# Designs tried in a protein design run: peptides against a protein of PDB entry 4PAS. Part 43

Target 1, 39 residues: chain A of PDB entry 4PAS
Amino acid sequence: SVNQASTSRLEGLQSENHRLRMKITELDKDLEEVTMQLQ
Target 2, 39 residues: chain A of PDB entry 4PAS as posed
Amino acid sequence: SVNQASTSRLEGLQSENHHLRMKITELDKDLEEVTMQLQ

## One batch from the design tools (peptide; made by RFdiffusion4, then SolubleMPNN)

Design b1_p28_6_s4
Fold by OpenDDE base, seed 4:
Structure b1_p28_6_s4 (fold): chain B 39 residues (1-39), chain A 28 residues (1-28)
Amino acid sequence: as target 1 above (39 residues)
Amino acid sequence: SLEKKLKEIEEERKKVEKELKRVEEEIA
């Protein structure tokens, strides 16, 4: 149904949003680690 | 080198951030 398609898309976007945010967190941690090693 | 690794992570972060913004804009 139209509603199912809309909700599924939103859920997919929300899932991707979460994944990307987690990736940013990981990268920030990696940056911190490398930066500390450079000091 | 560590400097190279730092640069690579920064570039990847930049790419991920751009994608994140696109997704957030679509959710909004």
Scores: peptide ipSAE 0.687, ipTM 0.914, DockQ to the pose 0.950
Fold by OpenDDE base, seed 2:
Structure b1_p28_6_s4 (fold): chain B 39 residues (1-39), chain A 28 residues (1-28)
Amino acid sequence: as target 1 above (39 residues)
Amino acid sequence: SLEKKLKEIEEERKKVEKELKRVEEEIA
């Protein structure tokens, strides 16, 4: 149904949002590590 | 080098942030 399709799309976007936010966290940790090594 | 690695991570982060922005705009 239209509602099911919309819900599935939203869930997909929310999942991607979470994945991307987690990736940012990982990259920030990597940046911290490299920065500390440079100091 | 560490400097090069730092730059590469920063560039990747920039790309991920842009993608995140697009996703958040679509959710909103």
Scores: peptide ipSAE 0.686, ipTM 0.914, DockQ to the pose 0.951
Fold by OpenDDE base, seed 5:
Structure b1_p28_6_s4 (fold): chain B 39 residues (1-39), chain A 28 residues (1-28)
Amino acid sequence: as target 1 above (39 residues)
Amino acid sequence: SLEKKLKEIEEERKKVEKELKRVEEEIA
């Protein structure tokens, strides 16, 4: 149904939002590690 | 090199951040 599709889309977006935020955290950690190695 | 790795991670981070903003705008 339209409602089911809308709900599924929102849940998918929320899941992706979480994944992307976690990826940013991981990348920031990687940046910190490389920066420390360069010092 | 470490310098190259740093630049590559920064570029990836920039891409991820842009995608994150798009997703957040879609949720809003």
Scores: peptide ipSAE 0.687, ipTM 0.914, DockQ to the pose 0.949
Fold by OpenDDE base, seed 1:
Structure b1_p28_6_s4 (fold): chain B 39 residues (1-39), chain A 28 residues (1-28)
Amino acid sequence: as target 1 above (39 residues)
Amino acid sequence: SLEKKLKEIEEERKKVEKELKRVEEEIA
């Protein structure tokens, strides 16, 4: 249904949003690690 | 080198942030 499609799309976007935010967190951790090594 | 690694991570972060912005804009 139209409602199912809309909710599925939103859930997919929310899942992707979460994945991307987690990736940012990981990259920030990596940046911190490399920065520490440079000190 | 560590400097190169740092730059690579920073560039990847920039790409991810741009994707995140697009997704968040679509959600909003």
Scores: peptide ipSAE 0.687, ipTM 0.914, DockQ to the pose 0.954

## One batch from the design tools (peptide; made by RFdiffusion4, then SolubleMPNN)

Design b1_p29_1_s1 (from b1_p29_1, 12 letters changed)
Fold by OpenDDE base, seed 2:
Structure b1_p29_1_s1 (fold): chain B 39 residues (1-39), chain A 29 residues (1-29)
Amino acid sequence: as target 1 above (39 residues)
Amino acid sequence: SNGETEVKKFLSESDLSEESKQTILDSFS
């Protein structure tokens, strides 16, 4: 149904949002490490 | 592709951990 399609899309977007947040956190940590190594 | 090739080159020349390298590479997938 239309509602099922909408809810599944939302769940997919929520999952992707979480994944992207995790990647941002990792990249932030990596940047900090590189910055520290350059000092 | 374009930027990915340069990033791969940069990573191959870096002393970053394999985990960090993979995190960056995954951003292009």
Scores: peptide ipSAE 0.022, ipTM 0.382, DockQ to the pose 0.030
Fold by OpenDDE base, seed 4:
Structure b1_p29_1_s1 (fold): chain B 39 residues (1-39), chain A 29 residues (1-29)
Amino acid sequence: as target 1 above (39 residues)
Amino acid sequence: SNGETEVKKFLSESDLSEESKQTILDSFS
């Protein structure tokens, strides 16, 4: 149904959002270490 | 792979954060 498709899409987007946030956190740590090396 | 093994060895000997190590390891998946 339309509702089932919508909820499945939302769950997929929520999962991807979480994954992307985790990648951003990793990149923040990479940047922190580069910044420390440049100081 | 041989390259992956060498990278894992490098990471174990490094002072990188766990998040930075994971970023590198993710490149092999």
Scores: peptide ipSAE 0.021, ipTM 0.356, DockQ to the pose 0.023
Fold by OpenDDE base, seed 5:
Structure b1_p29_1_s1 (fold): chain B 39 residues (1-39), chain A 29 residues (1-29)
Amino acid sequence: as target 1 above (39 residues)
Amino acid sequence: SNGETEVKKFLSESDLSEESKQTILDSFS
């Protein structure tokens, strides 16, 4: 149904959102380390 | 893959943060 499809899409987006947030945090740490090494 | 094996070896010998190591490992997923 339309509702089932919408729910599945939302769950997928929420999962992807979480994944991306974690990746951003890791990349932020990478950038911090590079920045410190350049100083 | 051989490339992944080489990277894992490098990471195990590196002084990188756990976050940095995880970022690299994530690129193989």
Scores: peptide ipSAE 0.022, ipTM 0.369, DockQ to the pose 0.026
Fold by OpenDDE base, seed 1:
Structure b1_p29_1_s1 (fold): chain B 39 residues (1-39), chain A 29 residues (1-29)
Amino acid sequence: as target 1 above (39 residues)
Amino acid sequence: SNGETEVKKFLSESDLSEESKQTILDSFS
């Protein structure tokens, strides 16, 4: 149903949001490590 | 792939954090 589809999409977007936030954190850590190695 | 294999080798020889290693590995998925 439309409601089921909407709910599933919302859950997917919430999951994706979490994934992207974690990826940003990981990339920030990557950058920090590279920066320290270059100093 | 050969590239992925080489990166995995690099990571095993590096002192990067586990978080950083996983980030790199995810780029191949």
Scores: peptide ipSAE 0.021, ipTM 0.370, DockQ to the pose 0.026

Design b1_p29_1_s2 (from b1_p29_1, 15 letters changed)
Fold by OpenDDE base, seed 2:
Structure b1_p29_1_s2 (fold): chain B 39 residues (1-39), chain A 29 residues (1-29)
Amino acid sequence: as target 1 above (39 residues)
Amino acid sequence: SQGEQLVQEFLKNSNLSEESKQKILDTFK
């Protein structure tokens, strides 16, 4: 159904959002380390 | 993924080295 399709899309976007947040966190930590090394 | 594509577009317009860009993209693999 249309509603089920919309729900599935939302769940997919939520999952991807979570994945990206994890990657951003990792990159942020790496950037912080580089910043400290440049001091 | 859509998110990966957004990051690719961001990196495309950045001044990072190709090596640095590739390192970031590898995080999505």
Scores: peptide ipSAE 0.029, ipTM 0.460, DockQ to the pose 0.044
Fold by OpenDDE base, seed 1:
Structure b1_p29_1_s2 (fold): chain B 39 residues (1-39), chain A 29 residues (1-29)
Amino acid sequence: as target 1 above (39 residues)
Amino acid sequence: SQGEQLVQEFLKNSNLSEESKQKILDTFK
């Protein structure tokens, strides 16, 4: 149904957004470690 | 996907290393 398709799409977008934010968090951590090593 | 295309467009204009870019792109695999 239209409602099921819309809900599934939203859940997929939310999941993708979450995964991307997790990758950004990992990069922030790596950047912090590099910054500390340069000090 | 549309999400992957948006991220690729952002990454091409970023100062991230190729390794960091690849880590992000691997999220779509």
Scores: peptide ipSAE 0.032, ipTM 0.481, DockQ to the pose 0.059
Fold by OpenDDE base, seed 3:
Structure b1_p29_1_s2 (fold): chain B 39 residues (1-39), chain A 29 residues (1-29)
Amino acid sequence: as target 1 above (39 residues)
Amino acid sequence: SQGEQLVQEFLKNSNLSEESKQKILDTFK
């Protein structure tokens, strides 16, 4: 159904959004470590 | 994935070491 398709898309987008946020956090952490190593 | 490509683009424009970049990319595997 239309509602089912919309729900599935939303769930997919939410999952990907969460995944991306986690990757950004990982990048931030690694950047911090590199910055500290340069000091 | 689209997300992986976005991260790759971010890494390309960062000053991270190759080791750190690879570590991050490995998290997608």
Scores: peptide ipSAE 0.034, ipTM 0.520, DockQ to the pose 0.041
Fold by OpenDDE base, seed 5:
Structure b1_p29_1_s2 (fold): chain B 39 residues (1-39), chain A 29 residues (1-29)
Amino acid sequence: as target 1 above (39 residues)
Amino acid sequence: SQGEQLVQEFLKNSNLSEESKQKILDTFK
């Protein structure tokens, strides 16, 4: 149904958004570690 | 995908290393 398609798309986008945010968090942590080592 | 394109726009305007950029792009594979 239309509702099923829209909800499935939303869930997919939410999952992808979460995954991308996790990658950004990982990179931020790595940057923080390097910054600390340079101090 | 649209999401990938948005991330690519972010990456091209960032000062991240090529390695870090590739890590993010690999997320779409």
Scores: peptide ipSAE 0.033, ipTM 0.482, DockQ to the pose 0.055

Design b1_p29_1_s3 (from b1_p29_1, 14 letters changed)
Fold by OpenDDE base, seed 2:
Structure b1_p29_1_s3 (fold): chain B 39 residues (1-39), chain A 29 residues (1-29)
Amino acid sequence: as target 1 above (39 residues)
Amino acid sequence: SNGEKLVEEFLKNSNLSEESKQKILDTFK
């Protein structure tokens, strides 16, 4: 149904959002390390 | 993912070495 499609999309977006937040945290650390190495 | 592509674009326009950029991109894999 339309509602099932909408909820499935939302769940998918929520999962991707969580994944991306985790990757951003990792990137933040890596960028900090690179910044320190460049100093 | 779309988010990964945004980071790729960010790194593309950075002054980081290719090695550093690749190291960061590998975090998504």
Scores: peptide ipSAE 0.025, ipTM 0.472, DockQ to the pose 0.036
Fold by OpenDDE base, seed 1:
Structure b1_p29_1_s3 (fold): chain B 39 residues (1-39), chain A 29 residues (1-29)
Amino acid sequence: as target 1 above (39 residues)
Amino acid sequence: SNGEKLVEEFLKNSNLSEESKQKILDTFK
């Protein structure tokens, strides 16, 4: 159904958004740690 | 992808080397 397809797509987009935000957070943490080590 | 561009924008504002940036981008492909 159209509703099923729309819901599935939204869930996929939300999952991808979450994945990317987590990756950015990890990168930010890694950069912070490197910065501290260089000080 | 649209999501990948968010990470690219994050990386361009960092002081990472081009090699490191590419390595990270490859993780998303």
Scores: peptide ipSAE 0.027, ipTM 0.458, DockQ to the pose 0.039
Fold by OpenDDE base, seed 3:
Structure b1_p29_1_s3 (fold): chain B 39 residues (1-39), chain A 29 residues (1-29)
Amino acid sequence: as target 1 above (39 residues)
Amino acid sequence: SNGEKLVEEFLKNSNLSEESKQKILDTFK
């Protein structure tokens, strides 16, 4: 149904959003660490 | 994807080497 398609899309977007936020957090930490090491 | 573009912008504004940036981008492929 249309509702099922919408909910599935939302769940997919939420999952991807979470994944990307985690990766951004990791990258931010790694960049900070590299920056500190270069000082 | 939109998320991939976000990460690309993040990396573009970083001081990482091209090799390091490519290594990170490969994790999304």
Scores: peptide ipSAE 0.027, ipTM 0.453, DockQ to the pose 0.039
Fold by OpenDDE base, seed 5:
Structure b1_p29_1_s3 (fold): chain B 39 residues (1-39), chain A 29 residues (1-29)
Amino acid sequence: as target 1 above (39 residues)
Amino acid sequence: SNGEKLVEEFLKNSNLSEESKQKILDTFK
Protein backbone atom coordinates (compact mmCIF):
# COMPACT_ATOMS: atom_id res chain seq x y z
CA SER B 1 0.00 0.00 0.00
CA VAL B 2 0.95 3.67 -0.30
CA ASN B 3 1.13 3.95 3.49
CA GLN B 4 3.38 0.91 3.75
CA ALA B 5 5.69 2.32 1.09
CA SER B 6 5.83 5.65 2.91
CA THR B 7 6.64 4.08 6.27
CA SER B 8 9.32 1.88 4.72
CA ARG B 9 10.89 4.92 3.06
CA LEU B 10 10.83 6.81 6.35
CA GLU B 11 12.52 3.93 8.16
CA GLY B 12 15.18 3.81 5.45
CA LEU B 13 15.78 7.54 5.71
CA GLN B 14 16.00 7.34 9.49
CA SER B 15 18.55 4.54 9.26
CA GLU B 16 20.60 6.45 6.69
CA ASN B 17 20.41 9.61 8.78
CA HIS B 18 21.79 7.73 11.76
CA ARG B 19 24.60 6.27 9.65
CA LEU B 20 25.55 9.69 8.30
CA ARG B 21 25.52 11.23 11.78
CA MET B 22 27.96 8.56 12.91
CA LYS B 23 30.22 9.34 9.94
CA ILE B 24 30.09 13.05 10.74
CA THR B 25 31.10 12.24 14.30
CA GLU B 26 34.06 10.23 13.02
CA LEU B 27 35.09 13.06 10.70
CA ASP B 28 34.82 15.54 13.55
CA LYS B 29 37.18 13.38 15.59
CA ASP B 30 39.60 13.05 12.68
CA LEU B 31 39.53 16.81 12.09
CA GLU B 32 40.28 17.43 15.75
CA GLU B 33 43.21 15.03 15.60
CA VAL B 34 44.61 16.69 12.47
CA THR B 35 44.13 20.13 14.01
CA MET B 36 46.06 19.06 17.09
CA GLN B 37 48.86 17.71 14.91
CA LEU B 38 49.08 20.99 12.98
CA GLN B 39 49.46 23.05 16.15
CA SER A 1 21.67 8.35 -0.80
CA ASN A 2 19.81 11.55 0.01
CA GLY A 3 22.38 12.44 2.65
CA GLU A 4 25.25 11.86 0.28
CA LYS A 5 23.65 14.21 -2.25
CA LEU A 6 23.35 16.91 0.39
CA VAL A 7 27.05 16.55 1.20
CA GLU A 8 27.91 16.73 -2.50
CA GLU A 9 25.96 19.97 -2.81
CA PHE A 10 27.86 21.42 0.12
CA LEU A 11 31.27 20.26 -1.11
CA LYS A 12 30.81 21.72 -4.59
CA ASN A 13 30.68 25.17 -2.99
CA SER A 14 33.78 24.58 -0.86
CA ASN A 15 37.39 25.46 -1.64
CA LEU A 16 38.60 21.88 -1.14
CA SER A 17 40.54 20.10 -3.87
CA GLU A 18 38.80 17.45 -5.94
CA GLU A 19 40.97 14.85 -4.25
CA SER A 20 39.90 15.98 -0.78
CA LYS A 21 36.24 16.07 -1.79
CA GLN A 22 36.46 12.52 -3.11
CA LYS A 23 38.12 11.31 0.10
CA ILE A 24 35.25 12.75 2.13
CA LEU A 25 32.61 11.21 -0.14
CA ASP A 26 34.32 7.81 0.11
CA THR A 27 33.75 7.83 3.88
CA PHE A 28 30.00 7.61 3.29
CA LYS A 29 30.23 4.54 1.06
Scores: peptide ipSAE 0.023, ipTM 0.439, DockQ to the pose 0.044

Design b1_p29_1_s4 (from b1_p29_1, 12 letters changed)
Fold by OpenDDE base, seed 2:
Structure b1_p29_1_s4 (fold): chain B 39 residues (1-39), chain A 29 residues (1-29)
Amino acid sequence: as target 1 above (39 residues)
Amino acid sequence: SNGEKLVEEFLANSNLSEEAKQEILNSFK
């Protein structure tokens, strides 16, 4: 149904959002390390 | 992009030279 499709899409977007937030955190840590190494 | 903005904000709070900051920014283009 349309409602099931919308719910599944939202769940997918929520999961992807979480994944991206975790990746941003990792990249931020890596960038911090690189910055310290360049100092 | 949003990612580029996050990097710019991080670099703004760092003690890197302007040349080093620009080199990092260029790597995202």
Scores: peptide ipSAE 0.021, ipTM 0.419, DockQ to the pose 0.021
Fold by OpenDDE base, seed 1:
Structure b1_p29_1_s4 (fold): chain B 39 residues (1-39), chain A 29 residues (1-29)
Amino acid sequence: as target 1 above (39 residues)
Amino acid sequence: SNGEKLVEEFLANSNLSEEAKQEILNSFK
């Protein structure tokens, strides 16, 4: 149904959002380390 | 890209040389 499809899409987007937020955190940490090494 | 913008903002708040900032930015292009 339309509702089932919407729910499934939302769950997928929520999972992806979480993954991307974690990736951003990792990249921020890596960039901080690079910054320290370049100083 | 959004990722590039985030990196630019991070670098803007750092004490890196302009040369070092540019080198990092170039790695995303």
Scores: peptide ipSAE 0.022, ipTM 0.428, DockQ to the pose 0.021
Fold by OpenDDE base, seed 3:
Structure b1_p29_1_s4 (fold): chain B 39 residues (1-39), chain A 29 residues (1-29)
Amino acid sequence: as target 1 above (39 residues)
Amino acid sequence: SNGEKLVEEFLANSNLSEEAKQEILNSFK
């Protein structure tokens, strides 16, 4: 159904959003470490 | 790009020399 498709899409987007936010946090930490090493 | 802008803002708030900041920015080009 349209509602099932919409719900599944939303759940997929929420999971991907969470994954991307975690990756951004990791990359931010890595960038901070590189910056500290260059000082 | 959005990524380049984020890096520029991060570097602007760092204590790196202007030369070091430019070297990092040039690595994205």
Scores: peptide ipSAE 0.021, ipTM 0.400, DockQ to the pose 0.018
Fold by OpenDDE base, seed 4:
Structure b1_p29_1_s4 (fold): chain B 39 residues (1-39), chain A 29 residues (1-29)
Amino acid sequence: as target 1 above (39 residues)
Amino acid sequence: SNGEKLVEEFLANSNLSEEAKQEILNSFK
C-alpha cells in the first residue's frame, strides 16, 4: 500500500541518518585527535 | 572538495599554528 511504502522509506531514511551521524562523530573525533597531536 | 572544506572550517576554529593548518590542508592535495 501507499502507506507501507511511505513508512518503509522513512525507516530507511532514519537508519541512513543514524549511520551518517555516527560517521560524522567518528570523523570529528579523528580530526580532534590530529589537532591534539599537532599541538 | 566538500571534505576539504569541512576540514578547513574545523582548522579555522582550532588553535593550531598556520604552519600546522597548512600541513593538514596540503595532505588533501
Scores: peptide ipSAE 0.020, ipTM 0.415, DockQ to the pose 0.018

Design b1_p29_2_s1
Fold by OpenDDE base, seed 1:
Structure b1_p29_2_s1 (fold): chain B 39 residues (1-39), chain A 29 residues (1-29)
Amino acid sequence: as target 1 above (39 residues)
Amino acid sequence: KLQEIQKELQGVRSELDETDAQIQALQAA
């Protein structure tokens, strides 16, 4: 149904959103590490 | 290397903004 499709899409987006936030955290750590190495 | 990470960060943040917008659109419907 439309409701089921929308719910599934929303849940997928929310999981992707979380994944992206975690990726940002990882990249921030990588950036910190590289910055320290350049000092 | 630093610039590469910064570039990827920019890309990921853009993707995050896109998913945020799509989430808001679905929730508003």
Scores: peptide ipSAE 0.676, ipTM 0.915, DockQ to the pose 0.955
Fold by OpenDDE base, seed 4:
Structure b1_p29_2_s1 (fold): chain B 39 residues (1-39), chain A 29 residues (1-29)
Amino acid sequence: as target 1 above (39 residues)
Amino acid sequence: KLQEIQKELQGVRSELDETDAQIQALQAA
Protein backbone atom coordinates (compact mmCIF):
# COMPACT_ATOMS: atom_id res chain seq x y z
CA SER B 1 0.00 0.00 0.00
CA VAL B 2 0.95 3.66 -0.24
CA ASN B 3 1.35 3.87 3.53
CA GLN B 4 3.56 0.79 3.60
CA ALA B 5 5.71 2.16 0.79
CA SER B 6 6.12 5.50 2.54
CA THR B 7 7.01 3.81 5.82
CA SER B 8 9.59 1.60 4.15
CA ARG B 9 11.13 4.60 2.39
CA LEU B 10 11.24 6.58 5.63
CA GLU B 11 12.98 3.74 7.45
CA GLY B 12 15.51 3.48 4.64
CA LEU B 13 16.19 7.21 4.74
CA GLN B 14 16.59 7.16 8.51
CA SER B 15 19.11 4.34 8.24
CA GLU B 16 21.02 6.20 5.53
CA ASN B 17 20.89 9.40 7.57
CA HIS B 18 22.46 7.58 10.50
CA ARG B 19 25.15 6.08 8.28
CA LEU B 20 26.00 9.52 6.93
CA ARG B 21 26.25 10.98 10.43
CA MET B 22 28.65 8.21 11.41
CA LYS B 23 30.70 8.86 8.27
CA ILE B 24 30.95 12.53 9.20
CA THR B 25 32.28 11.51 12.61
CA GLU B 26 34.93 9.34 10.97
CA LEU B 27 35.94 12.07 8.55
CA ASP B 28 36.16 14.62 11.34
CA LYS B 29 38.64 12.36 13.12
CA ASP B 30 40.60 11.85 9.91
CA LEU B 31 40.69 15.60 9.40
CA GLU B 32 41.90 16.13 12.95
CA GLU B 33 44.68 13.58 12.46
CA VAL B 34 45.87 15.13 9.21
CA THR B 35 45.67 18.63 10.65
CA MET B 36 47.91 17.60 13.54
CA GLN B 37 50.37 15.99 11.15
CA LEU B 38 50.59 19.23 9.18
CA GLN B 39 51.46 21.23 12.29
CA LYS A 1 45.25 14.77 1.83
CA LEU A 2 43.66 17.48 3.94
CA GLN A 3 41.84 18.87 0.90
CA GLU A 4 40.70 15.38 -0.06
CA ILE A 5 39.14 14.82 3.35
CA GLN A 6 37.52 18.25 3.31
CA LYS A 7 36.04 17.56 -0.10
CA GLU A 8 34.63 14.22 0.99
CA LEU A 9 33.28 15.81 4.16
CA GLN A 10 31.51 18.43 2.09
CA GLY A 11 29.97 15.73 -0.07
CA VAL A 12 28.76 13.68 2.88
CA ARG A 13 27.25 16.75 4.54
CA SER A 14 25.38 17.52 1.33
CA GLU A 15 24.02 13.98 1.21
CA LEU A 16 22.97 14.30 4.84
CA ASP A 17 21.08 17.51 4.08
CA GLU A 18 19.28 15.75 1.26
CA THR A 19 18.22 12.82 3.42
CA ASP A 20 17.11 15.23 6.16
CA ALA A 21 14.92 17.07 3.68
CA GLN A 22 13.41 13.85 2.34
CA ILE A 23 12.71 12.60 5.86
CA GLN A 24 11.00 15.86 6.76
CA ALA A 25 8.91 15.73 3.59
CA LEU A 26 7.69 12.21 4.35
CA GLN A 27 6.96 13.03 7.97
CA ALA A 28 5.00 16.11 6.96
CA ALA A 29 2.73 14.11 4.66
Scores: peptide ipSAE 0.676, ipTM 0.915, DockQ to the pose 0.968
Fold by OpenDDE base, seed 5:
Structure b1_p29_2_s1 (fold): chain B 39 residues (1-39), chain A 29 residues (1-29)
Amino acid sequence: as target 1 above (39 residues)
Amino acid sequence: KLQEIQKELQGVRSELDETDAQIQALQAA
């Protein structure tokens, strides 16, 4: 159904959103590390 | 390397904004 499809898509988006947030955290730490090494 | 990470961050943040918008759209329906 439309509702089922929407729910499934929402759950997929939420998981992707979480993955992206974690990636940002990782990249922020990478950036910090590189910045320190360049100093 | 620094610039590469910064560019990747920009890309990931853009993707995050897109998913946020899509999530909000679905939740508002």
Scores: peptide ipSAE 0.676, ipTM 0.915, DockQ to the pose 0.967
Fold by OpenDDE base, seed 2:
Structure b1_p29_2_s1 (fold): chain B 39 residues (1-39), chain A 29 residues (1-29)
Amino acid sequence: as target 1 above (39 residues)
Amino acid sequence: KLQEIQKELQGVRSELDETDAQIQALQAA
């Protein structure tokens, strides 16, 4: 149904959103590490 | 490499903004 499809899409987006937030955290750490290495 | 990480960060943040917008749109419906 439309409701089921919307729910599934929302759950997919929420999981992707979380993945992206985690990726940002990782990249921030990488950036910090590289910055320290350049000093 | 620093610039490469910064570039990727920019890309990921843009994707995050996109998913945020889509989530809000679905929740508003």
Scores: peptide ipSAE 0.675, ipTM 0.915, DockQ to the pose 0.964

Design b1_p29_2_s2
Fold by OpenDDE base, seed 5:
Structure b1_p29_2_s2 (fold): chain B 39 residues (1-39), chain A 29 residues (1-29)
Amino acid sequence: as target 1 above (39 residues)
Amino acid sequence: KLEEIKKEKQGVLSELTKVDAEIAALKAS
């Protein structure tokens, strides 16, 4: 149904949102490590 | 290496903005 499709899409987007936020955290850690190595 | 990581981060932030906008649109409908 339309409602099921919308719910599934929303849940997929929420999962992607979490994945992307975790990736940002990892990249910030990488940036910190590289910055320290460059000092 | 530093600049490459910054570029990747900017790409991820752009995707995050898009995802957040679509989530907001769905919740507002």
Scores: peptide ipSAE 0.698, ipTM 0.919, DockQ to the pose 0.985
Fold by OpenDDE base, seed 2:
Structure b1_p29_2_s2 (fold): chain B 39 residues (1-39), chain A 29 residues (1-29)
Amino acid sequence: as target 1 above (39 residues)
Amino acid sequence: KLEEIKKEKQGVLSELTKVDAEIAALKAS
């Protein structure tokens, strides 16, 4: 149904959101590390 | 290398913005 499709899409987007946020966290750690090495 | 990481981060942030917008649209419907 439409509701089922919307729910599935939302859950997929929420999972992707989490994945992307985790990637940002990793990149921020990498940036911190490189910045420290450049000082 | 620092600039490369910044560029990648910007790409991820752009995708995150898109995903958040789609989530908001679904919740508003």
Scores: peptide ipSAE 0.698, ipTM 0.919, DockQ to the pose 0.979
Fold by OpenDDE base, seed 4:
Structure b1_p29_2_s2 (fold): chain B 39 residues (1-39), chain A 29 residues (1-29)
Amino acid sequence: as target 1 above (39 residues)
Amino acid sequence: KLEEIKKEKQGVLSELTKVDAEIAALKAS
C-alpha cells in the first residue's frame, strides 16, 4: 500500500541518515589524526 | 590529505542534508 511504501522509504532514509552520521564521525577522527600529524 | 578528507566530509554532509530534507518531507505528508 501507499502507507507501507512511505513507511519503508522513511525507515530506509533513517537508516541512511544514521550511516551518514557515523561516516561524519569517522571523518572527523581522520581529520583529527591528520591535523596532529601535520603539527 | 587534509583537504581531501575535508572534501569528502563536505560530500557526506551534502548527502545528509538531502536525506534529512526527504525525511522531513515524508513526515510532513
Scores: peptide ipSAE 0.699, ipTM 0.919, DockQ to the pose 0.984
Fold by OpenDDE base, seed 1:
Structure b1_p29_2_s2 (fold): chain B 39 residues (1-39), chain A 29 residues (1-29)
Amino acid sequence: as target 1 above (39 residues)
Amino acid sequence: KLEEIKKEKQGVLSELTKVDAEIAALKAS
């Protein structure tokens, strides 16, 4: 149904949102590590 | 390397903005 399609799309987007947020966290850790190594 | 990570982060943030916009649009419809 339309509602099922919409909810599935939303859930997919929310999962992607979480994945992207986790990637940001990883990149921030990488930045911290590189920054320390450069000091 | 540091600048490359920053560039990647900016790319991810841009995608995050796009995803958030789509989520908002779906919730508003």
Scores: peptide ipSAE 0.698, ipTM 0.919, DockQ to the pose 0.964

Design b1_p29_2_s3
Fold by OpenDDE base, seed 3:
Structure b1_p29_2_s3 (fold): chain B 39 residues (1-39), chain A 29 residues (1-29)
Amino acid sequence: as target 1 above (39 residues)
Amino acid sequence: MLKKIQEELEGVKSKLKEVEEEIKKLLAE
């Protein structure tokens, strides 16, 4: 069941999910850039 | 540098999976 604590945790996790997805995008870009520079 | 980025990327992906599973659990409650 949903309560205030669970809702707050969910919102925190959703924010973290977004942050992690953005970080993956950044790291993928960095990886591509470094790979190109090493060629 | 290349390996460090790759390792960080895999770490972040692993953390993402953990977070997504926690979200899934909370949404199922």
Scores: peptide ipSAE 0.660, ipTM 0.910, DockQ to the pose 0.948
Fold by OpenDDE base, seed 5:
Formats: C-alpha cells, structure tokens, sequence
Structure b1_p29_2_s3 (fold): chain B 39 residues (1-39), chain A 29 residues (1-29)
C-alpha cells in the first residue's frame, strides 16, 4: 500500500536516480577527456 | 587520475543500481 511516507521516499529516490545518471554522464566525459590527454 | 575516475564511476553505477532497485520495490507495493 502506498502512503505519504512511501511517496516522499519515492520522490527522493527519483531525484537521486536523476542526479546519479547525470554524474555518470559527467564522469564518462571526464574519462574520455583524460584518456585523450594521455594519448 | 584515470583510475580514480574509473573507480568513482563504478561507485556511482553501483549506487544507481541500489536506488533503482529501491524504486522498483516501492512501485511494486
């Protein structure tokens, strides 16, 4: 059963999910940049 | 530096999996 606490937690997790996905994108870019610089 | 970024990336990916599983759990309730 969905309650207010679960809804609030879900919203927090969805926000964190988005943040983590964006961080992965940033790190992939950083990794690419460093790799190119080392060549 | 390269290794450090790779390690951070793996850490973030692991955390993402955890968060996604928690979301899946909540949506299944």
Amino acid sequence: as target 1 above (39 residues)
Amino acid sequence: MLKKIQEELEGVKSKLKEVEEEIKKLLAE
Scores: peptide ipSAE 0.660, ipTM 0.910, DockQ to the pose 0.938
Fold by OpenDDE base, seed 4:
Parts: sequence; structure tokens; C-alpha cells
Structure b1_p29_2_s3 (fold): chain B 39 residues (1-39), chain A 29 residues (1-29)
Amino acid sequence: as target 1 above (39 residues)
Amino acid sequence: MLKKIQEELEGVKSKLKEVEEEIKKLLAE
């Protein structure tokens, strides 16, 4: 069930989820850029 | 360089899946 520890962990995971999604976007851009440079 | 970025990308995607599963688990409790 929901408790303070679970809530705090969830908030941390949601923050990490956001960070990881942003990192994926950045890496996708980097990959595209490098691929274009190699053409 | 290309391979390095690809490897990092796959690593981040794998971590994202792990985090999303943990979120799902917590929300189901």
C-alpha cells in the first residue's frame, strides 16, 4: 500500500524516468548528427 | 564514435525499461 517511503521512491523514479527520456533524446540527436557527418 | 553512441543509447534504454517497470510495480502496490 501507499506509504511515505513508497511515495518518496516513486518521486525519485519519476524524476529518473524523465532524466533518462531526455538523455535518449539527446543521444538520438547525437547519433543522427554523427551519422550525417559520416555520409 | 558512432558505435559508442549506439552502445550508450542501448544502455540508457535498458535502464529506462527498468525504471518504468519499478514505477509500474510501485503503482500496483
Scores: peptide ipSAE 0.660, ipTM 0.910, DockQ to the pose 0.947
Fold by OpenDDE base, seed 2:
Structure b1_p29_2_s3 (fold): chain B 39 residues (1-39), chain A 29 residues (1-29)
Amino acid sequence: as target 1 above (39 residues)
Amino acid sequence: MLKKIQEELEGVKSKLKEVEEEIKKLLAE
């Protein structure tokens, strides 16, 4: 059921989801960069 | 350095899966 506590937690999780997805993108870029430098 | 990035990447991916499952759970309630 929908309540204020669940809504607040959902918003936090959605923000974290976005942050984590962005972090993955950053790490993929870093990984590519390091791989290129090692070649 | 390469291995460190790979390990962090796997950690972040694991956390993402956890967060997505929690979201799914909340949306199903």
Scores: peptide ipSAE 0.660, ipTM 0.910, DockQ to the pose 0.930

